Peptides against a protein of PDB entry 6DSZ. Designs and how they scored, part 83

Target 1, 361 residues: chain A of PDB entry 6DSZ
Amino acid sequence: NYVVTAQKPTAVNGCVTGHFTSAEDLNLLIAKNTRLEIYVVTAEGLRPVKEVGMYGKIAVMELFRPKGESKDLLFILTAKYNACILEYKQSGESIDIITRAHGNVQDRIGRPSETGIIGIIDPECRMIGLRLYDGLFKVIPLDRDNKELKAFNIRLEELHVIDVKFLYGCQAPTICFVYQDPQGRHVKTYEVSLREKEFNKGPWKQENVEAEASMVIAVPEPFGGAIIIGQESITYHNGDKYLAIAPPIIKQSTIVCHNRVDPNGSRYLLGDMEGRLFMLLLEKEEQMDGTVTLKDLRVELLGETSIAECLTYLDNGVVFVGSRLGDSQLVKLNVDSNEQGSYVVAMETFTNLGPIVDMCV

## One batch from the design tools (peptide; aimed at target 1 D262 R298 Y343)

Design b2_p27_8_s2 (made by RFdiffusion4, then SolubleMPNN; from b2_p27_8, 12 letters changed)
Fold by OpenDDE base, seed 2:
Structure b2_p27_8_s2 (fold): chain B 361 residues (1-361), chain A 27 residues (1-27)
Amino acid sequence: as target 1 above (361 residues)
Amino acid sequence: SMRSFTVNPEQDLEALKKALEELEKEE
């Protein structure tokens, strides 16, 4: 009887940071297939707190803080459309993960989207949005008074959505998305009416973006708007300001992940398919009326890491590089470059043993 | 109290039907 000790999954397929264990703790949450790892970020490194087995492969993992919660809640969606909202509770030495909500959000009718499951949360925690199927946008209202979270679908006329985010600073929940049609790729916005359960026209659109535009980054105030990442270009749009750059360095490899560094959205980490790590910088212009606008965009090469599936800026220039294909890393960003021109120093490496091949023997 | 995610079956059915009709036109 060979007890095949089920090797714990090591490939990272998602990571998020926030205040999940307490209001004061900075956490790193790592998704490894069906496993959730919870760490506290300390000056000494990552302190493991708990590991949680999930009832399926984690497809979406997002932290959010509803009004009047002291700490973040965790939304998880599995590849089999099992949704839950989790809360961390500690009572002395006892650590419990409490399910605040759960359900299956699978529809009986619909074509699963080729770009996979997208799950997003409104920055004001008014709703969760899910793109699961072509031509549909599922909304989960986050009302405090409702004991039942009644999900509903809104029809999307745009069948081929590439990426979608909620925008910041919108009176109504507003999505911004890249979609493809026979004429190319485009960016559009919709307001989501919870009352009428429909889309209203959003504040802006951009037709005929770059053909390989693949990611939307929602930019917080004071800038607002969105960044659109392509193969050759990075564009910013907020309805009033449009700016595009095409730095030659990003053409060499496709950018596949991003993470916000500054709370005000002044800097973002970008990772490409070759493991190159970039900083995207938003240069500020202060107007005479005190409004802040985007002056320029700049991209800087920081160095090389493992190929990132996900990136998370922690604190003090420490970045977690979650890798599916290689070893995950903790890296330090330095102000000064080394002799090779790199600003990146590996602090810790987490060995990836590869995919658990379920050897059904 | 555990909150359940419930799907609203009546409103979802119209959206689902319309989405299916659009998919069938692209095929």
Scores: peptide ipSAE 0.283, ipTM 0.845, DockQ to the pose 0.010
OpenDDE base, seeds 1, 3, 4, 5: peptide ipSAE 0.027, 0.138, 0.008, 0.252; ipTM 0.709, 0.744, 0.303, 0.824; seed 4 fails the geometry check

Design b2_p27_8_s3 (made by RFdiffusion4, then SolubleMPNN; from b2_p27_8, 11 letters changed)
Fold by OpenDDE base, seed 1:
Structure b2_p27_8_s3 (fold): chain B 361 residues (1-361), chain A 27 residues (1-27)
Amino acid sequence: as target 1 above (361 residues)
Amino acid sequence: SERSFIVNPEIDLEALKEALRELEEEE
């Protein structure tokens, strides 16, 4: 009887921060293939709370807080299109992960998108959006009182969507996406009508963005709009204001992940394929009428880390660097640079033992 | 709390195939 001790996966393929265990707890959630790890962020470091086995590889992991919930819920989508909404429940020492909703969202028809599964949640928690297949956008309406979350597909005229997000501050749920056509890459917006189950014209579009534009960041109020990240440029657009920068430092390696630091969208962490960590800063300009507009964008090199698959800012300048290719890290951002000009100090390193070859024996 | 079900609608397979074919012809 060979007890094949199934080696636990160590490669990180996703991470999120929020208030999942309680309203007061700051949590780090880490996806490691089929495993979800839940930590509480403490002054002493990461405290493990629970590990959860999922029915497949985690493809999407997003925290969201519906109206009237005291803490965040967790949306998970697997690579086999199993969707669930999870709630953390603690009763004394007893910890349970409750499935609030579940279902399979696979379509029998559709070409799986080359850029993989994209899952997004409306900031007002009206819906979940899924780009699973080319030419389709799946909507899962979020209704608290409804026992049946009736998903539906909307046809996308744009077949080659690169990335998509829901925008903030929109009366109707509004997506912003980068797509590719024979003329290049473009940014477009659509309003999503839950009633009519169709797209309406969005507030803005930007044709002919950078050819390698790969990521959309939705910017919260007061700025609103989106940031588009390419190989050579970073662009902000909100319908009224357009601003682009092309800092030479980002041309050296492709930015592959991002995370918002400030709730107001003033700062973002960026990670590239060489393990360089950047801060993207949105400078504010207050208008005479009290409106806040974007004055400028700035990128600062903070230092080097493991190659990030995902980044999440925790608190007090602590960042979790989730790595697939290397060791994951907790790093501290300092105000002052060290002698080498780095603002990053490694606090803890989590050894990556590489891909678990599931030897089905 | 009673579990909610995510219900994936039955897609009209023929209509969707036709719509996707039309998109492929426009590219």
Scores: peptide ipSAE 0.341, ipTM 0.770, DockQ to the pose 0.010
OpenDDE base, seeds 2, 3, 4, 5: peptide ipSAE 0.000, 0.000, 0.300, 0.014; ipTM 0.251, 0.262, 0.670, 0.344; seeds 2, 5 fail the geometry check

Design b2_p27_8_s4 (made by RFdiffusion4, then SolubleMPNN; from b2_p27_8, 11 letters changed)
Fold by OpenDDE base, seed 1:
Structure b2_p27_8_s4 (fold): chain B 361 residues (1-361), chain A 27 residues (1-27)
Amino acid sequence: as target 1 above (361 residues)
Amino acid sequence: SVRKFIVDPEQDLEALEEALRELEEEE
């Protein structure tokens, strides 16, 4: 009887920060293939709370807070289209992960998208959106009174969606997406009608963005709109204002991940394929009417880390660098650079032992 | 009670499949 001690996966494929264990606790949640690790962020570092085995490889992991919840809930979608909503419950020393919802959202139609599964949640928690298949956008309404979370598809005329997000500050749930056609890459918006189960024309579009535009960042109020990240350029658009920068430093390596630092969307971390860590800064201009507009975009090189698959800002300049290819890291951002011009200091390193080949013998 | 994610039974998947095929033929 060879007890094959199944080595725990160490490669990180997703991470999120929020208030999952309580309203007051800051949590780091890490996806490692089929495993979810839950930490509490403390002044002393990361405190492990719970590990959860999932029924498949985690493809989507998003925290969200429905109206009237005191803490965040966790949405997970697996690579086999198993969806769940999880709640953390602690009763004294007893910790339980409660399933609020579960099911499979796979369709029998459509081609699985080459860019993989995209899952997004409306900032007002009205719906979940899923890009699973080319030419389809799946909507899951988050009605509280409904016992069944009925997923329906809306046809997308744009077959080749690269990335999609829900926008902030929209009366109706509104998606913003980068898509590719024979003429290049473009950005479009759609409003989602839950009543008619269709797309309506969104507030804006931008044709002919950078050919390698790969990521959409939804910007919260007061700015609103979205940031589009390419190989050579970073573009902001909100319908009224357009601003693009092309800092030469980002051309050296492709930006592959991002994370919002400030709740108001003033700063974002960016990670590239070489492990360079950047800060994207949104400069404010206050108008005479009290409206806040974007004045400028700026990118600053902070330093080098492991190649990030995902980034998440914790607190007090501490960042978790989730790596698939290398060791994950807890790093500190300093105000002053070191002698090498780096603002990044590694605090802790988490050894990546590589892909666990489950040899089913 | 645990809620269930389900595919909407009112959705016409055949019509969607046809519409997707038409879209693929136009590209």
Scores: peptide ipSAE 0.493, ipTM 0.931, DockQ to the pose 0.010
OpenDDE base, seeds 2, 3, 4, 5: peptide ipSAE 0.000, 0.012, 0.000, 0.016; ipTM 0.336, 0.332, 0.246, 0.451; seeds 2, 5 fail the geometry check

## One batch from the design tools (peptide; aimed at target 1 D262 M279 G317 D336)

Design b2_p28_1 (made by RFdiffusion4)
Pose (drawn by RFdiffusion4):
Structure b2_p28_1 (pose): chain A 361 residues (1-361), chain P 28 residues (1-28)
Amino acid sequence: as target 1 above (361 residues)
Amino acid sequence: EEEEEEEEEEEEEEEEEEREELFEPFYE
């Protein structure tokens, strides 16, 4: 027999922003399935540079440039457990994606968990963290000689884990995650020590959270902490400081995705399965000592995009809406809500044949 | 009537200023 592709996969599973082509090259990297698309934000709009194709299902796609690098290094993990670090190199008139490092990190003894694979990267590029199998948190230290991607497993007493994030602004690598056991689910803190390959007691107390907490947000350096998005209550956790708001405007649909807008983290974008687009706020309270603190949380609806699996703010009040169940599109957010109450205006839609349920000729 | 119209214009201008502050990070 023989199989060919009549149409490339159009559903968008992941999208990230960063400086990948050169410095201050606003790149939009869109993950379909086995395809990877790279764009440069130009005055024209989204203009591509190179659409590559891999022999795997892109499950983790993150960007970073470690200590003393020219441009961001891309990291990709295949669902069949193929890990690689890539680098856009336009040294010649052509384009080559050099593979700085690669290695298969499958464990012969783990069970894939509900909520699938999670790939997290340290705030200061100390390591790559993986959550492939239940009870096993895998660490991949980041240096130069680790070109044959080596790794080691730590053990995780917390068995059923929902979402994991690296916390910003800590003494060393620290992890914040939501896990489930009997008696609801909780949030616990750990420290990753890649010198002893163990877990140390985390920065702050273990708190009880909402029963349906589904997302953890890594809050940047000026504020620090973690934002947890459940079904009905949006909570902020940072040591002893704790804030939460529970607008009934949210419970109608589960919040699925989030995206950081400002480098400060004062604004965030949220998405519903009903196709909404929120703006999560962390309002500031600059005090007498020239320091900045955080006072409250406020969520107010912006309008509605399509159902988003990915979410990314690009530039000049524009957000790329990566849709898996429908057409992915480009959106302009305006201060003046011109028509109705929707601060959202569609600019460009991308044909997505969506989940093909049935068909005929 | 004219003073109530001026007070409504001033409240609209204040709501516009609050919106501009709200959406400032999008336009930096």

Design b2_p28_1_s1 (made by RFdiffusion4, then SolubleMPNN; from b2_p28_1, 10 letters changed)
Fold by OpenDDE base, seed 3:
Structure b2_p28_1_s1 (fold): chain B 361 residues (1-361), chain A 28 residues (1-28)
Amino acid sequence: as target 1 above (361 residues)
Amino acid sequence: KEKEEEEEKKKKEEEEKKRRELFKPFYE
């Protein structure tokens, strides 16, 4: 009896960086179907700490730090709508992953969205937002004492949401989303009232964005607002300032993932469908009153990697390229280009043995 | 000649400034 040891999943479908094991440790968390891998980032590379089996395919994986927590907590949503909040706890040599809260957030009524599951966390950790079904926005209030994740739905008039994020620097939790209607694609904002369980009018909207606008990036303070990424254009909007660029280099292939490099939102990594790695730069202008405004947007081609499903900046110019279709990589960003004009050097490659097709036999 | 050398020097200084902005804080 050859026990075909079921090959562990190698295709990456999500990655996040933060401080999950301790306040001081930098962690890389990698989702591979039902498996969560936890690493500590060291000067020598990735040190494996723990592997965790989940009760389903990981659809959302986000780190967040509630007020008064010393380290990040992990939110996971599975493709079967099982939600949990996980904490890392070490006691000597014993390592435990504790479930702080859990729940099933599946609705009996609703059309699952064709663009899949979107899960987002308010930067102030007031709520989790979920776009699971067309015309519904699900809210999970974050309460420290509640072990049961309870959710409620708010009706969205906009039936075809493309992407959604929570904005930074908002008094109330505020979402920004790209949606499609018969007139094209648009950007809208809503404030989320936890008390009234409804949407209020958000601070701004932008009608008739690029027809292929596909991603929203929430920008931290001091800039605030959002970046909208399309096929041909990158647009910044914060309610007061609008700026758009159309760099010819991004038109060649669709940008499919992004990751913030700087805590202040001055730089982002962008990955496209050809495995090209870009840096998006927000150029700062300091006004006489000490306010910081966006002067310009710039895109720079860094080099080529495996086709990224997800990107995450670690530290010291090291980036993890999580790939579903190819090998995942650790890459170094160098200040000097190589002979080919690339700023990217592969440090380590993680062989992808292919997607585990869950053959439901 | 002097104007061309000054323009080339300014271009190199702008390229170096862009490089420093792109790769900050990787060298701190």
Scores: peptide ipSAE 0.280, ipTM 0.743, DockQ to the pose 0.506
OpenDDE base, seeds 1, 2, 4, 5: peptide ipSAE 0.037, 0.027, 0.038, 0.244; ipTM 0.562, 0.546, 0.459, 0.722; seed 4 fails the geometry check

Design b2_p28_1_s2 (made by RFdiffusion4, then SolubleMPNN; from b2_p28_1, 13 letters changed)
Fold by OpenDDE base, seed 2:
Structure b2_p28_1_s2 (fold): chain B 361 residues (1-361), chain A 28 residues (1-28)
Amino acid sequence: as target 1 above (361 residues)
Amino acid sequence: SKKEEEEKKKKEEEEKKRKEKLFEPFYK
């Protein structure tokens, strides 16, 4: 009997940062297929705290902090539509991952979307939104006392949603999404009514965006609005202000992931399919009334990394590059470029041994 | 030339401002 030591998954398919173990600890959470790895970010690097086996491939992993929680909770959705909300609890040396709520959100009827599962959380923690099926937006209301995650569907007229986010600073939960129709790709917003279980007209729309617009970034206050990333262009829209750039440098490879660096949304890391790492900068203009408006957008090449499936800015210029196709990395962003003009230095590399083919015996 | 030195200084200042905007919050 060859005990094939089941090799642990090494390919990263998601990563998030936040305060999951405590209010003070900065955590990195890494999804590797069915495995969740929890680290504390320290000055010396990543300290492993816990590994958790999940009841399926992790498809969505998001940290959120409901009002009155001291630390972040973790929402997980699996590829088999098992949803849970997890809490980290430490009692002395005992470490437990508590399931606060769970549910299966699979529908009996629906076409699974070709672009896969999208899961988003309202910044005010009013609801979770799920795009699982074409023409449906699933809503999970967030209630503190509910151990059973109940969901309802709202019909989307837009059948081909490419990406969707909740906007910041909205009185009602508001989604912004890129969709495709026979005329091209467009951006639209909807308010989500929990009471009526319907969409109301959102604050703005933008018809005929770039044909390859693939990603929505919700921008926090004071800017608000969203960034739309395409193959050739990056656009900002907040209802009142529109700004587009078409930097030639992004045309070479498709941007596939992003991560916010600044809490106020002034900077974002962007990763492309060639492993190029960019910084997107939102340049501020302060008006005479004290309002902050977007002056300009700028993209800067930082350097090269492994091809990112996910990016996470940690602290002190340290970035985790989660890779599915290559080795994951901890990289440092330096103020000064090296001799090759790169601002990126690899600190640590995590060998990717490839996909574990679960031979179903 | 004095003009080349001024253009060089301007580029160095633009590069410095670029670096500050990129990295200043990494070291705060």
Scores: peptide ipSAE 0.133, ipTM 0.664, DockQ to the pose 0.657
OpenDDE base, seeds 1, 3, 4, 5: peptide ipSAE 0.021, 0.024, 0.015, 0.042; ipTM 0.384, 0.467, 0.428, 0.444; seeds 1, 3, 4 fail the geometry check

Design b2_p28_1_s3 (made by RFdiffusion4, then SolubleMPNN; from b2_p28_1, 12 letters changed)
Fold by OpenDDE base, seed 3:
Structure b2_p28_1_s3 (fold): chain B 361 residues (1-361), chain A 28 residues (1-28)
Amino acid sequence: as target 1 above (361 residues)
Amino acid sequence: KEEEEKKKKEKEEEEKKKLKELFAPFYE
């Protein structure tokens, strides 16, 4: 009887950083298929706190902090459309992950989008948005007392959404998305009315972006707006300011993931399909009225890592590189380059024992 | 020769300055 010890999944398909265990703890949360791993980030490295089995492959994992919460809550959506909001509770030595709310958000009718599940949370925690199906945007209102995640759909005229985010600093929840039509790829914004359950016209649009525009990054205040990442270009737009760069270095490989380093959105990590790690910098210009505008965008090559499925900046120049195809890594960003001209040093490597085997349970 | 060395040093100093600005928050 070979007890095939079912190897724990090692391929990472998502990671997030925040304050999940407490207000003071910095956590790294790692999604490995059906498993959620929770770590505390310490000076000595990653301390494991808890592993949680999910009833399905984790498709979305986002931390958010509703008004009046002392710590972050975790939204999870599975590939089978089971949604939950999780809270960490510790009572002495007892550690519990509490489901605050749950629901199934599957529709009976809809074409699953080819670009997969997208889940986003409004920065003001008014709603969760889900792009699950073509031509539909699902909204889950966030109500403090609601134990049942109820959703409704808003029809999207744009059938082929590539990526979508909620914008910061909007009076109403506002989405920004890249979509494709027969004329190419475009960026559009919509305000989401919870009351009317419809889209209103958003603050801005940008027609005819780069043909391979693939990612939207919502930029916090004071800059606001969004960054659009393409194959050849990086574009910023906030309705008033437009700026595009086309650094030759990004043309070599497709950028596939990003993570915000600074809370103010001044820096972002970018990872490409070759495992190159970049820093995107938003250069600040202070106006005479005290407003902050984007002066310029800059991209710097930091070095090479495992091919990132997800990136998350921890602290003190430490980055977790979550890899699906290779080994995940903790890497240190250094001010001084090594002998090879790299600013990236691997601190720890987490062996990936193979592809995410969908254990059909 | 001296002008080339000066330009090389200026470029190295500009690169070091850019790197310090990039990573300054990592060491505070």
Scores: peptide ipSAE 0.096, ipTM 0.652, DockQ to the pose 0.630
OpenDDE base, seeds 1, 2, 4, 5: peptide ipSAE 0.092, 0.032, 0.074, 0.050; ipTM 0.650, 0.552, 0.630, 0.635

Design b2_p28_1_s4 (made by RFdiffusion4, then SolubleMPNN; from b2_p28_1, 11 letters changed)
Fold by OpenDDE base, seed 2:
Structure b2_p28_1_s4 (fold): chain B 361 residues (1-361), chain A 28 residues (1-28)
Amino acid sequence: as target 1 above (361 residues)
Amino acid sequence: KKEEEEKKKKEEEEEKEKKKKLFEPFYE
């Protein structure tokens, strides 16, 4: 009986970085279908720590740090709507992944959204938001000591949500989302009331954005607000300031992923469907009162990589390029371009052996 | 000649400043 060692999945469908194993360790977490791989980022490269089998395909994977936690916790949602919050615990050589909380967040009634599962965490760790079904926003309150993840739904009037994020610096948890109606695509904000289990009017809206607006990036303080990425344009809005750019270079291929480089939200990596890697820069203007405002947006082509499903800036100009269709890569960003004008150098390549077709027998 | 050298030097300084803004955290 040849136990065909089931080939380990190699296609990456998500990646995140943070301090999961300890407060001091920089980790890279990689989702490969039903498997979670945990690495420590070192000067020598990626050190493997643990592999974890999940009870289904990972659909959402986010690190977050509740008030009073020394290290990050991991939220996972599977494609079968199993949710969990995981903690890493080491005791000498013994490594345990502890489930702090779990639950199933599936509804009996609802149309699954055609744009797939979206999961987001409030920056202040007050709640998790889930867009699973059209016309519903699911909320999981983050409370201490609750081992059972309980959720409730709030009705969205906007049936066709394209993307959604929580904003930074909001007194109440506030979502910003792109939606489509018969008149085009629009951006709207809502405050989320945990007490009343309803939406209140958010601080701002923008009607008639670019027809192909597909992504929302929440911008940290001091800027606040959001970036909206389209096919032809990149826009910033925070309620008081609006700025739009339409760099011709982004029209060639659709931007499909992003990752924040700086904690203050001054730089973002962008990846497109051709494997082009860009840097989005937020240029600052310091006012005489010490307030920081956005002066301009700039996009720079860095080079080419594998087609990214996800991007993660690690440290020291090292970026993990998680690819579903091609080989995943560690790449180095350099200040000086090579002879071809590229700032990107491949350091390591991880061969993608293709999707493990789950033969549903 | 001098104006072309000053223009070229200014373009090189602007390119260096542009590179610095792109990669500033990578070299501390």
Scores: peptide ipSAE 0.041, ipTM 0.599, DockQ to the pose 0.665
OpenDDE base, seeds 1, 3, 4, 5: peptide ipSAE 0.026, 0.024, 0.035, 0.020; ipTM 0.581, 0.407, 0.427, 0.511

Design b2_p28_2 (made by RFdiffusion4)
Pose (drawn by RFdiffusion4):
Structure b2_p28_2 (pose): chain A 361 residues (1-361), chain P 28 residues (1-28)
Amino acid sequence: as target 1 above (361 residues)
Amino acid sequence: EEEEAEEKEEEEEKFWEELTEKLKEEAE
């Protein structure tokens, strides 16, 4: 027999922003399935540079540039457990994606978990963290000689884990995650020590959270902490400091995705399965000692995009809406809600044949 | 080039502050 592609996969599973082509090259990297698309934000709008294609299902896609690098290094993990670090190199008149490092990191003894694979990267590029199998948190230290991507497993007493994030602004690599056991689910803190290959007691107390907490957000350096998005209550956790708001405006649909807007983290974008687009706020309270603190949380609806699996703010009040169940599109957010109450205006839609349930000729 | 990048960042910050104040005004 023989199989050809009549149409490339159009559903968007992942999208990230960063400086990948050069420095201050606003790149939008869109993950379909086996395809990877790279764009440069120009005055025209989204203009592509190179659409590559891999022999795997892109499951983790994150950007970073470690200590003393020219441009961001891209990291990709295949669902069949193929890990690689890439680098856009336009040294010549052509374009080559050099593979700085690669290595298969499948464990012969783990069970894939509910909520699938999670790929997290250290705030200061100390290591790559993986959550492939239940009870096994895999660490991949980041240096130069680890070109044949080597790795080691730590053990995780917490068996059922929902979402994991690396915390900003800590003495060393620290992890914040939501896990489930009997008696509801909780949030616990750990420290990753890649010198002893163990877990150390985390920075702060283990808190009880909402029963349906589904997302953890890494809050940047000026504030520090973690934002946990459940079904009904949005909570902020940072050591002893704790804030939460529970608007009934949210419970109608589960919040699925989040995206950081400002570098400060004062503003965030949220998405519903009903197709909404929220703005999560961390309002400031600059005090007498020239320091900045955080006072409250406020969520107010912006309008509605399409159902988003990915979410990314690009530039000049524009957000790329990566849709898996429908057309991905481009959106302009305006201060003046011109028509109705929607601060959201569609600019461009991308044909997504969506989940093809049935068909005929 | 550095001053142009700072001016652009200040314009984007002002835009976001005006949007959050407008949301709050309409909610009131």

